# Ledger of designs, part 95: peptides against a protein of PDB entry 2AKA

Target 1, 299 residues: chain A of PDB entry 2AKA
Amino acid sequence: MEDLIPLVNRLQDAFSAIGQNADLDLPQIAVVGGQSAGKSSVLENFVGRDFLPRGSGIVTRRPLVLQLVNSTTEYAEFLHCKGKKFTDFEEVRLEIEAETDRVTGTNKGISPVPINLRVYSPHVLNLTLVDLPGMTKVPVGDQPPDIEFQIRDMLMQFVTKENCLILAVSPANSDLANSDALKIAKEVDPQGQRTIGVITKLDLMDEGTDARDVLENKLLPLRRGYIGVVNRSQKDIDGKKDITAALAAERKFFLSHPSYRHLADRMGTPYLQKVLNQQLTNHIRDTLPGLRNKLQSQL

## One batch from the design tools (peptide; made by RFdiffusion4, then SolubleMPNN)

Design b2_p17_7_s1 (from b2_p17_7, 9 letters changed)
Fold by OpenDDE base, seed 3:
Structure b2_p17_7_s1 (fold): chain B 299 residues (1-299), chain A 17 residues (1-17)
Amino acid sequence: as target 1 above (299 residues)
Amino acid sequence: SSEVEAALAELDAFLAS
């Protein structure tokens, strides 16, 4: 049953090809969070490459089905351009931008049509995530005035599905009670059965404050708990700081911090990736029989 | 589509094993 994630990947690709993505409740993890919550950095840290669009405002404007596959080789493939292997991850970024613009235009609008990206790497665990547009309240530039609601509606198409797990990404340096990610998660998952909390920017908290109560699952309890991570700073990203070095710094941060030292083995990007792999695998196993029955009834 | 049918067949094979 170790190939369950790849199996679902093939299902995702097949349904995407026929435009039936919205109608099928495939077991998956949807990534939600406000703009600048650190979602893109988390995903890039999994891959160990810079490959996601960056910028001000809404960066992700189409759902990105990111399929990580452990392999002896490192390259990426898009479903919309089969047969082309990308070994330069800068070209991957450019392709995401180009494919996004092809559908949305240059006005920074959004589209619910997914981009399917598969990344083969020796440095990843098998893991599939659906990166969704960051929630925002203020339109910028040529964005439509109702962009907030468009994004919300798009997110709801994914997170309302019973077989969708929710990776709720929240920054620690903001009031967690006002986290857009946790708010939407609680709306669609009031019992906290499908939500995994990720707390970013722990290194940017004010002196004398910490997120210990959150990370210990005491403030806003989730069945699947919380995992803290430390992403590269914007300066580090602009300076193209090595992700491997950043991951080492993250480990050091948790080990050396008085409030997090006791949690260090259950924190950080590598642990998050492991947990997500395990939870997704188990979730697929539990949901596949029901999915089969549903599909059979639709044939 | 042929892709969907192939994927479903694979799913069935997995669940039958």
Scores: peptide ipSAE 0.128, ipTM 0.787, DockQ to the pose 0.758
Fold by OpenDDE base, seed 5:
Structure b2_p17_7_s1 (fold): chain B 299 residues (1-299), chain A 17 residues (1-17)
Amino acid sequence: as target 1 above (299 residues)
Amino acid sequence: SSEVEAALAELDAFLAS
């Protein structure tokens, strides 16, 4: 059963090679959230490396299919440059930026064409995530005035698929009831069957407030529940704070917080990674019987 | 493509097991 995610990865790569992208209903997890919601930080925490583009506004401008594969070796490989093994994750970041700019240009526009990145690491569980552009309301640079809707349309190509799980990333220091991630998830998954909630920025909440009710799945119930995480601050990222140290601080945060200590064993990035691995594996198992004929018919 | 065929074969093998 441990090989199910890699199997689907091979299918995903194969179909991507023939131009099947948005039309595929492969078991996968789409990551959705507003700009600066902490999506990229969550993904980097899984890998334990800084490898995603940084900046203000829309950083992710193409879907990034991130295939994490547990391996004895540590390296990354892009589908668009097969055979090249990246061991320096700064070069991975640069390649993402270069490949993004190659397609979108310098106008900070978006493209629906995915970047496929596979990361082999002893520090990851098998997991495939599709990082999607952050939802925004304000165009930057030479972006079209309707960029918000372009992003939404792009997201809908993924999240409307029945076999797509949704990782809805919401910052705790904003109104969760108005979370862009939870709104889009509710729109396409009204019964909350495909959505996993991630609550970031718990450490940035005002004193005397907490997200306990959300994390306990009592405020906006999702069948798959919520997991809180604490990411590095932008200052920490700029200061190149070690991810390992950040993960330790995250653990300490949950253990020491009066509102979260009872949930600590079901919170944090490592637990999230484990849950996502299990959820995706089970989801693949459930969907595979129907996938064969559907995929074959799309050839 | 050969890659698609190979992947489908793996899928079939899994489903048959």
Scores: peptide ipSAE 0.133, ipTM 0.790, DockQ to the pose 0.756
Fold by OpenDDE base, seed 1:
Structure b2_p17_7_s1 (fold): chain B 299 residues (1-299), chain A 17 residues (1-17)
Amino acid sequence: as target 1 above (299 residues)
Amino acid sequence: SSEVEAALAELDAFLAS
């Protein structure tokens, strides 16, 4: 069953090569969230490496198809440069930036053309995520004034697909009712059937407040529920705090927090990774027969 | 298209198993 995700990865790569990624309803998880919601940190925590572009404003400007593959070796490969194995994840980050700039230019525009990145690691579960640009309301630099709508349109190309699961990343230190991620998810998934909620920045909530009701799925119910995570702070990132240490701190956070300790076994990045692996695997199993039939009918 | 065909063949093999 674990081999289903790699199978879909090969399908993704094959269809990407012919430019049909946006049109194919492959079983996948699209990651959505507002700017600075913590999407990149969640993904990096899965890998245990710093490899995604960082900065102010819109960092992710192309969809990133991140294919995590459990392996005895650790390296990364890009579909656009086959045969090159990256063992330095700093170089992975640089390649993402370079490949993004190659297509979008220097104006920090966006492109719907995905970057396909496969990461082999002994520390990951098989998991494929499509990281999408962060939703923003404010253009930066030479971005067009309608950049907000361009991003939304790009996201909609993914999240409107029936076989697309939505990983909605929302910060806890902001009003959840104003979550860009949950708003877009509700627009395309009004019954909450395809949406998985991730609540970040739980450690940054105001004293005396908590997200217990959200995490218990009582405030804005999703069939697939919510998982809270604690990412490294900007200070931790700047200080190059080890991700492994951060994961331990995350575990400690949930265990020691009066409002979350009873949920601790169903919280945190490792649990999120397991849940996503399982849900994606099951989702693939359920959708592939229909996909096969559809593809066959097109031949 | 060769990659697509190969991937589809693999999918078919999986579904047949």
Scores: peptide ipSAE 0.134, ipTM 0.784, DockQ to the pose 0.753
Fold by OpenDDE base, seed 2:
Structure b2_p17_7_s1 (fold): chain B 299 residues (1-299), chain A 17 residues (1-17)
Amino acid sequence: as target 1 above (299 residues)
Amino acid sequence: SSEVEAALAELDAFLAS
């Protein structure tokens, strides 16, 4: 069972190498959320490193297939530069930016062609996520006026697939009913069967308010439920606040909050990582027989 | 592709177990 995620990783790499990404419904988790919803922070917290592009506007402009692999060593590899091991995660960030620019040019356009990044680390669970561009972005620079539609179209290419789980990242300090992540999830998964809710910015909610009903799955029920997390602030990220310290602060937040204390063992980034590993593993097991049959019919 | 064949073989082995 522990080898299922790596198995799918090998399939994913093999199919990427032959350019058949679009026609395959591989079991995967697509990460969706608006800008500043906290997607990048969640992913970086899984790795324990700062390695994703940051900035204003559309930061993720290509799908990032992030393959986390538990290993005795810590390094990253890109599929587009085989054999090169990255040990400096700032160089990983720079490579993502460079590879993005290579395809999209200087106009900050988007491309549906994935970047495949594998991170080996003793601090991660086996987990594959597809990070997608943020939704509802105002065109900036030389971006085409329909960039928001292009982003939506790109997301739909992933989230409409039956074997795609959706990690919907929504900030708690905004109206959840207006969450772009939950809206798109509801559109393609109206019964909430494939969607995992992540609620960020719980520490930034107005005094006297809480997201207890959401986290207890009582307000907008999802079959797979909700997990709350507390990420570093943008200021803390810019200041290179230690992720380990941030994770400790997150735990303290849930334990000390009157509305969340009873949920504390089912909240936070480490728990989210465990849940995603388990759900992805089970999802792979359930979908592989059907996938094999489909593959056989296409070959 | 040798990579695809290898991956599919591994998949088949898993499904057969």
Scores: peptide ipSAE 0.129, ipTM 0.789, DockQ to the pose 0.770

Design b2_p17_7_s2 (from b2_p17_7, 10 letters changed)
Fold by OpenDDE base, seed 2:
Order: C-alpha cells, then structure tokens, then sequence
Structure b2_p17_7_s2 (fold): chain B 299 residues (1-299), chain A 17 residues (1-17)
C-alpha cells in the first residue's frame, strides 16, 4: 500500500502548479499559534536542522507548506526552484527569506501565497504541515495597523476547511485560557474534533506550577488530546545547540519531572511527530473518498 | 494539467483497491 501522505503531496504540488490551492480542501495539518509560541522550533525539531527564519516579531509571513519525506538522503527542494537540491539548511533559510521578501516586500507584510518546501531526510517520518504566521496584536515596524486581522483572515482560509486538522501551539508559561491558538481552534472547531494541542515552554514554567491538567486533557479537553514538548531556548539557538542533544534533554525533562513522568511516553517531539503522522494518515484515508467526488465534480 | 490528471489517476487507483 502506497503511503498516503506522499500521494497527497503529489496532489498538493499539482494543484499549487495550477494556482488552485486556495479552493481545494486537501487533508492537511495547519499549525497555528501566537507569535513566539514555538511553532517554528517544533518544525525544526522534526527535521533536526535550523532552516526557518529567525527574529523578533512576525517571522513566518507566508504559509509554509512543509512536506517531510522519509528518505535515505538528506536534502530540501522548493516548488518554486524545481531541480535545485539544497543540502545546506542555512541556504534553505535564506531562500525562504528571499522568496518571502520577493512577494511581500521588505515592510514585513504578509502574503497568503504559500511557499512549498519538501525536506527529504532519514530522520523524519512522512508528514505535511502548513506553518502559518503567528498571531499578533501589535504591528511592528512598517506593518499595517490591521496586521492582526490580516493574519487572522489568512489563518481562517486554512482552519475553516473541514479537512484541515489544527495543530494548536500554546506556550505553557502564558495563560492557556488566553491562548490565541486555542481561541481560534475553538472558534472553528467548537467540539474539538480537528484540533491537536501542543504545549511548548514547559521548562519555562514557574517553580511549583505545571501543565499536568492540560496535558491530561482535563482542563480544556480536545478529542485528539495534548502533547507537551520542550524546545531549545533562544540562548540554545543562539549558541547553536544541537537539536539531537535538545531532544535528549526534552526526554530527560519529562522523565525527571514529578508532574510529567507518568506521561513521558506520550510527550516530546518524537512522539508528537509519530502522532501527527498517524493522525494525518488516518485523516487522509477518511477524507479521500469525499475528495475524489469533489474533484470529479470540478472537472 | 497533466500533473493533476496523473495525481487524480493515482488517487483513483488507490481508491479502487
């Protein structure tokens, strides 16, 4: 049986080439969260490479369709640069920045036009994610005063689709009741059927506090539950701390924490990647018959 | 588009199994 995720990737690429991406409800996972919630760090931890734009403010300014493909080789390819293989992930970062600036300009504006990036790696499971701009309330620099609403409208184009799963990324060191990710997810998925919760920054919580009730799915229940992760700190990123070492530290964190030890086998980035692969595969299987019928009606 | 048609054909083959 062919892997369903690569099949949908071929559909995504084909539809992107004809400019119809906006009209197709393809089974996908959209990544949503506030600015600095840790979305990009989660994606980089899946790849095991630093390759996403960094900085203060809105870093992701276009949707990034990230197609992870398990392979014997490690390289990246952009749909807009067909035939060019990137083996240096710093060059991948630079290409994302250049392609973003080409479309949005230098004013830190946003565009709904996706960047399509495929990463081949022996260290990944087959997984496709759409990284979306971080929600923000305050425009920075030359951003338009309505940037909050522009971002929201862009996110809504993805998360309102019935075949879109929502990876809601929330930092544990902020009030989860005020999580932008959980708010938008609740708006479009009030029954919590399409939402997977990710709780980041568990290592940055105040001493004597924990997110146990959230991670046990008791506080804000989602049908698909919550997964806690520990990303590299900004200091670790600036210090070029190896992601493999960070993943080992994440495992140690969950195993050694009194509130999380009993959950440790259902926490962390590797478990998240596995769950997302399984969830996406099952979701594709469930949606493909309906997708075929829809496509046939559009021919 | 030939690419879309090829992808749809592959989808049909999968669903026919």
Amino acid sequence: as target 1 above (299 residues)
Amino acid sequence: SSEVEAALAELDEFLAR
Scores: peptide ipSAE 0.120, ipTM 0.790, DockQ to the pose 0.705
Fold by OpenDDE base, seed 4:
Structure b2_p17_7_s2 (fold): chain B 299 residues (1-299), chain A 17 residues (1-17)
Amino acid sequence: as target 1 above (299 residues)
Amino acid sequence: SSEVEAALAELDEFLAR
């Protein structure tokens, strides 16, 4: 069972080499959410390293196929520069930025062409995620006035696929009824069969408020439920707070919070990673017979 | 491509188990 995710990774790499003309519905998890919802922080917390572009406005401008592989060693590899092993994750960040700019230029435009990044680490479970641009309504810099629609169209290319699971990332300190992630998920998955809810910024909620009803799946029910996480603050990121220390603080947060203590064993980044690994593995197993038939018809 | 063929072969091996 643990070999199913690596098998799909090899398929992803093979099809990326052939180009975008392959109408492939590979079993995968697409990560969606508004700008500043905490998507990049969730992904970095899985790896335990700072490696994603940061900044104001649209940071992710190309899909990032992030292939996490459990290994005794720690390094990263890009599909576009095969054979180069990155051990410095700052260099990984710089390569993502450079490869993004190579295709999109300097105008902060977007491209639907994925970047394929594989990370080997003893701290990860086997897991493949597609990080997508954050939804926005406001163009920044030299972005075209219709950038909101360009982003939505790009997201729709992924999330409309039947074999795509949706990791919907929503901040708790905003009205969840207005969550961009949950709105797009409801549009393409009206029965909530493919959507996994992630609630970030639980530590930034106003005193006397909580997201208990959401986390208990009582407010906006999803078949696959919700998992709460606590990411590093922007101050913690700027101060280079260690992710391991942040994960310990997250655990302490859930255990000590009156509204979440009873849920603490089903919350936090490590639990989220485990759930995603299991759900993706099961999803691959269920879809592989159909995938084989589709692949044969496209060759 | 050779990469696609290799991936398909692995998929077939899995499905044959």
Scores: peptide ipSAE 0.123, ipTM 0.785, DockQ to the pose 0.762
Fold by OpenDDE base, seed 1:
Structure b2_p17_7_s2 (fold): chain B 299 residues (1-299), chain A 17 residues (1-17)
Amino acid sequence: as target 1 above (299 residues)
Amino acid sequence: SSEVEAALAELDEFLAR
């Protein structure tokens, strides 16, 4: 079963090369959430490296197909520059920025054309995620006034597909009833069959408040449930706090918090990665026979 | 596309196991 995710990665690469990646209903996980919801931080915590673009406003402006592959060595490869191995993750970040700007121009526009990034690491489980632009209501710089709708339309190209799982990332320090991630997920998955909830910023909640009812799947029930995570603060990121140290602090947070201690073994980034690997593997197994038949009928 | 055909062949091989 461990080979199913790499197999789908090869299919994704093949279809991306012919420009049909967005049109295919491949088994995948799309990551959705508002701007600053913590999506990029969750992905970086899986790799244990700082490699995603950072900044204010819309940082992710193209879909990023992030293919994590367990390996004895650590390096990254892009589909658009085959044969180049990146061992410096700062260079990975710069390449994402450069390739984004090459297609979108300098106006901070968006493009539905994905960037395909494969990361080999001994510290990852096999996992493929599609990081999507953060939902926003406010255009920045030279962005068109309808940028909110352009982002929404781009997200819909992924999340409306039946074989797409949705990783809905919501911050706990905001009203979850108004979560952009949960709202879009509910629109395309009204029964909550394809949606996995991630609750970030649990450490930033007001004193005397907690997200226990959400994490226990009692408030807004999803079939696949919710997983809480604690990301590095902006201060920690600016201070170059090590991700390994942040993961230890996350574990300590859940174990020491009176509202979350009983859930601690089903919370945190390592548990999230494990659950996503298992869910994606099972989802691929269930969908591949149907996908094969569909592809054979189209060729 | 030769790449798509190769990927489909690999998929078929996997599903045949």
Scores: peptide ipSAE 0.125, ipTM 0.788, DockQ to the pose 0.769
Fold by OpenDDE base, seed 3:
Structure b2_p17_7_s2 (fold): chain B 299 residues (1-299), chain A 17 residues (1-17)
Amino acid sequence: as target 1 above (299 residues)
Amino acid sequence: SSEVEAALAELDEFLAR
């Protein structure tokens, strides 16, 4: 059977090239969450490289269509600079920043125009994610005072699409009932059919508290359930702690934690990647016939 | 565009299986 994720990647690239991205409901996963929820860390853990912009406030300021492709080689390519292969992931980070600034300027504003990044790696499963700006209520720097609403409007362009799955990233050390990610997901997916919950920062919860009920899908049930992950600390990221070592520590965390040990085989970044690959593949299979019919009607 | 046409052709090939 043809690998369906690469097929949709080619469709995404083709439609991006003609500026029709907004009109086609391509099967995809949009990543949503508040600022500092751990979205970028989850994506970097999939790749096993530091390559996303870092900083205070809104770091992701354009949608990043991240296309992970399993390959024997490791390199990245941008749609906006075809033919250039990046093997240094620090240069990938710099290119994202430069391309973002080219469109948004220096005011730390946002743009709905996607950046398309393809990463070939032996360490990834085929997976496409759309990283979206983190939800915020407070403008930083020279950001416009209505930045909260601009971000919301941008997110809504993706998450309202029927073929869009939603990866809702929420930190465990905050009130999950007030999660920006879960709120927006509930608004556009009231039946919880398109939403996958990710719970980060499980290692930062207060002693004597746990997210067991959430992870067991008992507190705020989603049809597709929840997956807990443990990301590197900001100190570990700044210190360039090895992601492989961090993934081993994550596994150890779940296995050793009294509240999570029974869930350990259904937790962690590697399991999340596998689940997302499977769910996206199945979702593509189910949606492509309908997509083709829509395309035919528009031609 | 030629890219769109190529991608649609691949989609049609998939759906024909």
Scores: peptide ipSAE 0.128, ipTM 0.794, DockQ to the pose 0.757

Design b2_p17_7_s3 (from b2_p17_7, 10 letters changed)
Fold by OpenDDE base, seed 1:
Structure b2_p17_7_s3 (fold): chain B 299 residues (1-299), chain A 17 residues (1-17)
Amino acid sequence: as target 1 above (299 residues)
Amino acid sequence: SAEVEAALQELDDFLAS
C-alpha cells in the first residue's frame, strides 16, 4: 500500500514538467498556516534535517512539493536539476532559495510554479506534502501591497481541489478562532472532511492554559482530528539543537504534561508522520480510480 | 509528453492489478 505514494509522485513529476501540476486534482496534502505558525519546522522534523529557508516575513514564496521516500540511503533531488544528488542539506536549502529567486526575482514576490523536491531517507515514511506560502497581512520589502490576496489566491488553487487534503497548522499560543489555517480550511472544507489539524507551540502557552479541548477534537471538530507537536524554539534552532534530541523532548513534554499525558500516544511528530502516511495512502487508493476515469476522458 | 504517458501507463497497470 505504501507504493501508492511513489506512484502519485511520478504522476506529479510528469505533470509538473508540462506545467499542469496546479490544474490537476491529484491526491495530495497541502500545508497551510500563517507566517511563523511552524509549518517549516514540522516538515524539517519529518526529515530530521534543517533544509528549508528561514527568515523574517514570507520565506516560502513558491509551492514546495516535498516528496519523502523511505530509502536505505539519504539524499535529495530536485526535479529542475535532474541527475544532481544532494547529500548536504544545507545545499538543499540554498538551492530552494536560489530557484525561488530565479523565478520571483529580488522583489520577494511569489510564484505559483512549484519546486519539486524529493528526499530519500531511512528515517522517513513515504509522504508527499505541498508546502505553501504562509498567510500574512503585512507586505515586506518590494512586495506588492496586495501580497496577502496573492498568497490567498495561490493557496486557493490547491485547497479548493476535491482531492486535496489540508494540513492546517495553527499555533497554540494564539487564539485558535483567529487561525489563518483553520479559516481558509473552513472556507473550502466547511464540513471538515479534508482537514487535518496540527497544533504547534504547545510549549509556549501561558501558564494555566492548555489546548486539551482542541486536541480532543471538542472545540472545533475535524473529522480527521488534531495532532499536537512541539517544535524547536527559535533559541534551539539558533543554537543548532539536534532534531533527534528535540523529538525526544517532544515525547517527554506530552508524557509529563498533566493536560496531555492521556493523549501522548496520539501526539508528536512521529505519530503525525505515521498518520499522514496512512491518510494519504488511503486517500490515494480512494481517488485514483476516479482520477484515471477523468484522465481517460480528457486525454 | 512521453513522461506523462509513461506515468499514466504505470497508473493503468496498478489499477489493473
Scores: peptide ipSAE 0.142, ipTM 0.800, DockQ to the pose 0.802
Fold by OpenDDE base, seed 3:
Structure b2_p17_7_s3 (fold): chain B 299 residues (1-299), chain A 17 residues (1-17)
Amino acid sequence: as target 1 above (299 residues)
Amino acid sequence: SAEVEAALQELDDFLAS
C-alpha cells in the first residue's frame, strides 16, 4: 500500500502541469503554522539535508509540494526542470529561491503557484507534504500591507479541501491556545478529523513547565493526536549541525525528560514520519475511488 | 494531456486490482 503515495504523486504532477491544481481534491497533507513555528526544520529532518530557504520573516512564499520517495539513490528533481537531477542540496535550495523569485519578484511577495520537488533518498519513507507559507501579521520589506490575508487565502485553497489532511505545527514555547496553526485547522476542520498536531520547541520551554497535557491529547483533543519533536536550534542550523546527531539528541531528550519519557516511543521526527506515511497511505486508499468518480464526471 | 491520461490509467489499474 506504500506505493499509493507515488501514484498520487504522478497524478499531482500531471494536474500541476496543466494548471488544474485548484480544481482537484487530491489526498495530501498541507503543512500549516505560524512564522518560525519550525515547519522547515521538520521537513529538512525528514530528508536529512538542509535544502529549504532560510531567512527572517516569511521564507516560504510559494506552496512547495515536497514528494519524498524511498530509493537506493539520493537526488532531487523539480517538475519545472525536468531531466535535471540535483545531488547537491544546496543547489536545491538555490533553485527553490530562484524559481520563487521568478514568479514573485524580489519584493518578497507570494504566489499560489506550487513548486513541485521530488526527493529520492534511502533515508526517507514515501511521503508527500505541501509546505505552505507561514502565517504572519507583520509585512516585511516590500510586502503588501495585506500580506497576512494573502497568506490566509492561499492556505485556504488547500486546507478547505475535503481530502486534505492538515499538519498543524505549533511551538511549545508559545501559548497553544493562540496557535495560528490550530486556529485555522479548527476553522476548516471543526470536528478535528483531518488535523495532525505537531508540537515543536519542546526543548525551549521554561523550567517547570511542560506540554504533557497537549501531547497526551487532553488539552485540545485531535482525533489524530499530537506528536512532539525537537528541531535543531537556529545556531545549530547556521553551524551546519548534523541532522543525524540532532535526531539522536531528540530521542535522548524525550527519554530523559520526566514529563515525556512515558511518551518517548510516540514522539520524535522518525515516529512523525512513520505516522504521516501510514496516515497518508490510508487516506489515499479511502479517497481514490471517490476521486476517480469525480474525475470521470469532469473529464 | 498525455500525462493526465497516463496517470488516470494508473489510477484505473489500481482500482481494478
Scores: peptide ipSAE 0.155, ipTM 0.809, DockQ to the pose 0.769
Fold by OpenDDE base, seed 2:
Structure b2_p17_7_s3 (fold): chain B 299 residues (1-299), chain A 17 residues (1-17)
Amino acid sequence: as target 1 above (299 residues)
Amino acid sequence: SAEVEAALQELDDFLAS
């Protein structure tokens, strides 16, 4: 029942239009991770386009409700500028930056007010994700000294919700025990019931090391498991490496790696997209009856 | 809100099916 995701999209849009006054716990997937963990790259790989802001430090500064919709056409639209269809994804990036700046100013601060972006594409599955600011410990530039806590507070507004699934993005080339994503997930989901682990940067691990135990769900078990992905390097992004080519390279990476070959069919960005579509659909189905009851009491 | 009501109606229709 893939049509459940579009149904929730309409609910999201409707509640956004009224300023989210309902404070509803909608079934959704929140994306969490440290800065530079690879969250933006994962989302762009789903779309197959470069469209998210890039830079050092905190790039995502407002929640981005990214609604992917399978369609025969390819274009994007924002809830805040209805009627405008974006076919140039560079313009999408610029609009995100402009809309962010309109609310937060130029001080690199954050705002909890979401940006709603819908992307129609023949290359996507129906999927809605809420991209959240990357966790950081060190303020940069004009950021407030308590930016770390502001980000955490914002994340908590999403991840503490019962109907929120958590996509925890952690880089493999860093100590998993120090993963900001997994730490916050463990705090709000101690039994690992709502958390899906994504391990990025598997191609950047030191020679002779691997994340096999993590990906096999043996190190820090999550009920919903872990999925490894390989994103484009910064060099590849700067060199405008095609995402389609990168996805092919990702597949080759898993198939050719001695530690991951046996997992290859359950790894990679395309598989992640399928899993998220399935899990979100099932999650929506399970939560809708309860959601309706809550709505009856307040609307 | 008409938009909210429409979305809720769709939800009700789904739950009733």
Scores: peptide ipSAE 0.151, ipTM 0.808, DockQ to the pose 0.754
Fold by OpenDDE base, seed 4:
Structure b2_p17_7_s3 (fold): chain B 299 residues (1-299), chain A 17 residues (1-17)
Amino acid sequence: as target 1 above (299 residues)
Amino acid sequence: SAEVEAALQELDDFLAS
């Protein structure tokens, strides 16, 4: 199979080195969602490790270009510290926090300058995602009162690009009509051509309710559809519950649930990862012929 | 830069194949 995702990774790295990331329209997937939507958990489930910052309010304060590469070995590398291999993912988390603070300070401000993180693992498919700050309405710490709009403006720099796919992460235990992720996706992708829906917290829905209509793409249809996932609870995260065990529990959840059992083979984190790999690969193939000339003119 | 040129060359090679 063609290594199109790694090719784009090299392009991303090269352009990051020259500081032109904001104006590039590389084929990529931007991850959007409200705070506490489960976005970070989805990404960590792909890797099978805890490595993203945690806390109250906004934890992602810079775009994180997360490049997953299937490999026989497991380690991480940052573009800003080439040559250093991280095998302890707690150190990866600390490096993200340190690098974020280096640029934004300690006031929990935001910066549009990406952090580029590559993770080699036998547990991942080739996949590149851009994790973006969670949408919020409430400033925390020393953040300016307009932090909501600063975050939204940052997101718009990515999601308005024609070659950007949007992974919209929404919790099932909230009104989907009020989903921050789906709202911003609808704003920039009104025909639902670039948006992939992820529904989290299906296990936290009230008894007697389900998201079947959403997952079957019947309520708010997206061309690329919806995939439901079940993440670890906050208690499980705090207790450092094994992600492998959580993925098994997720599979069991879908198989045993009366409303979702018929969809079980098209649900869950492993299926989501597969779909994203395939869609990104195809998207890259479709966009590359037109990308070369555009990129040349932007250099 | 050399890195940009190398990446662009890889892209060109792909498009030519």
Scores: peptide ipSAE 0.133, ipTM 0.794, DockQ to the pose 0.761

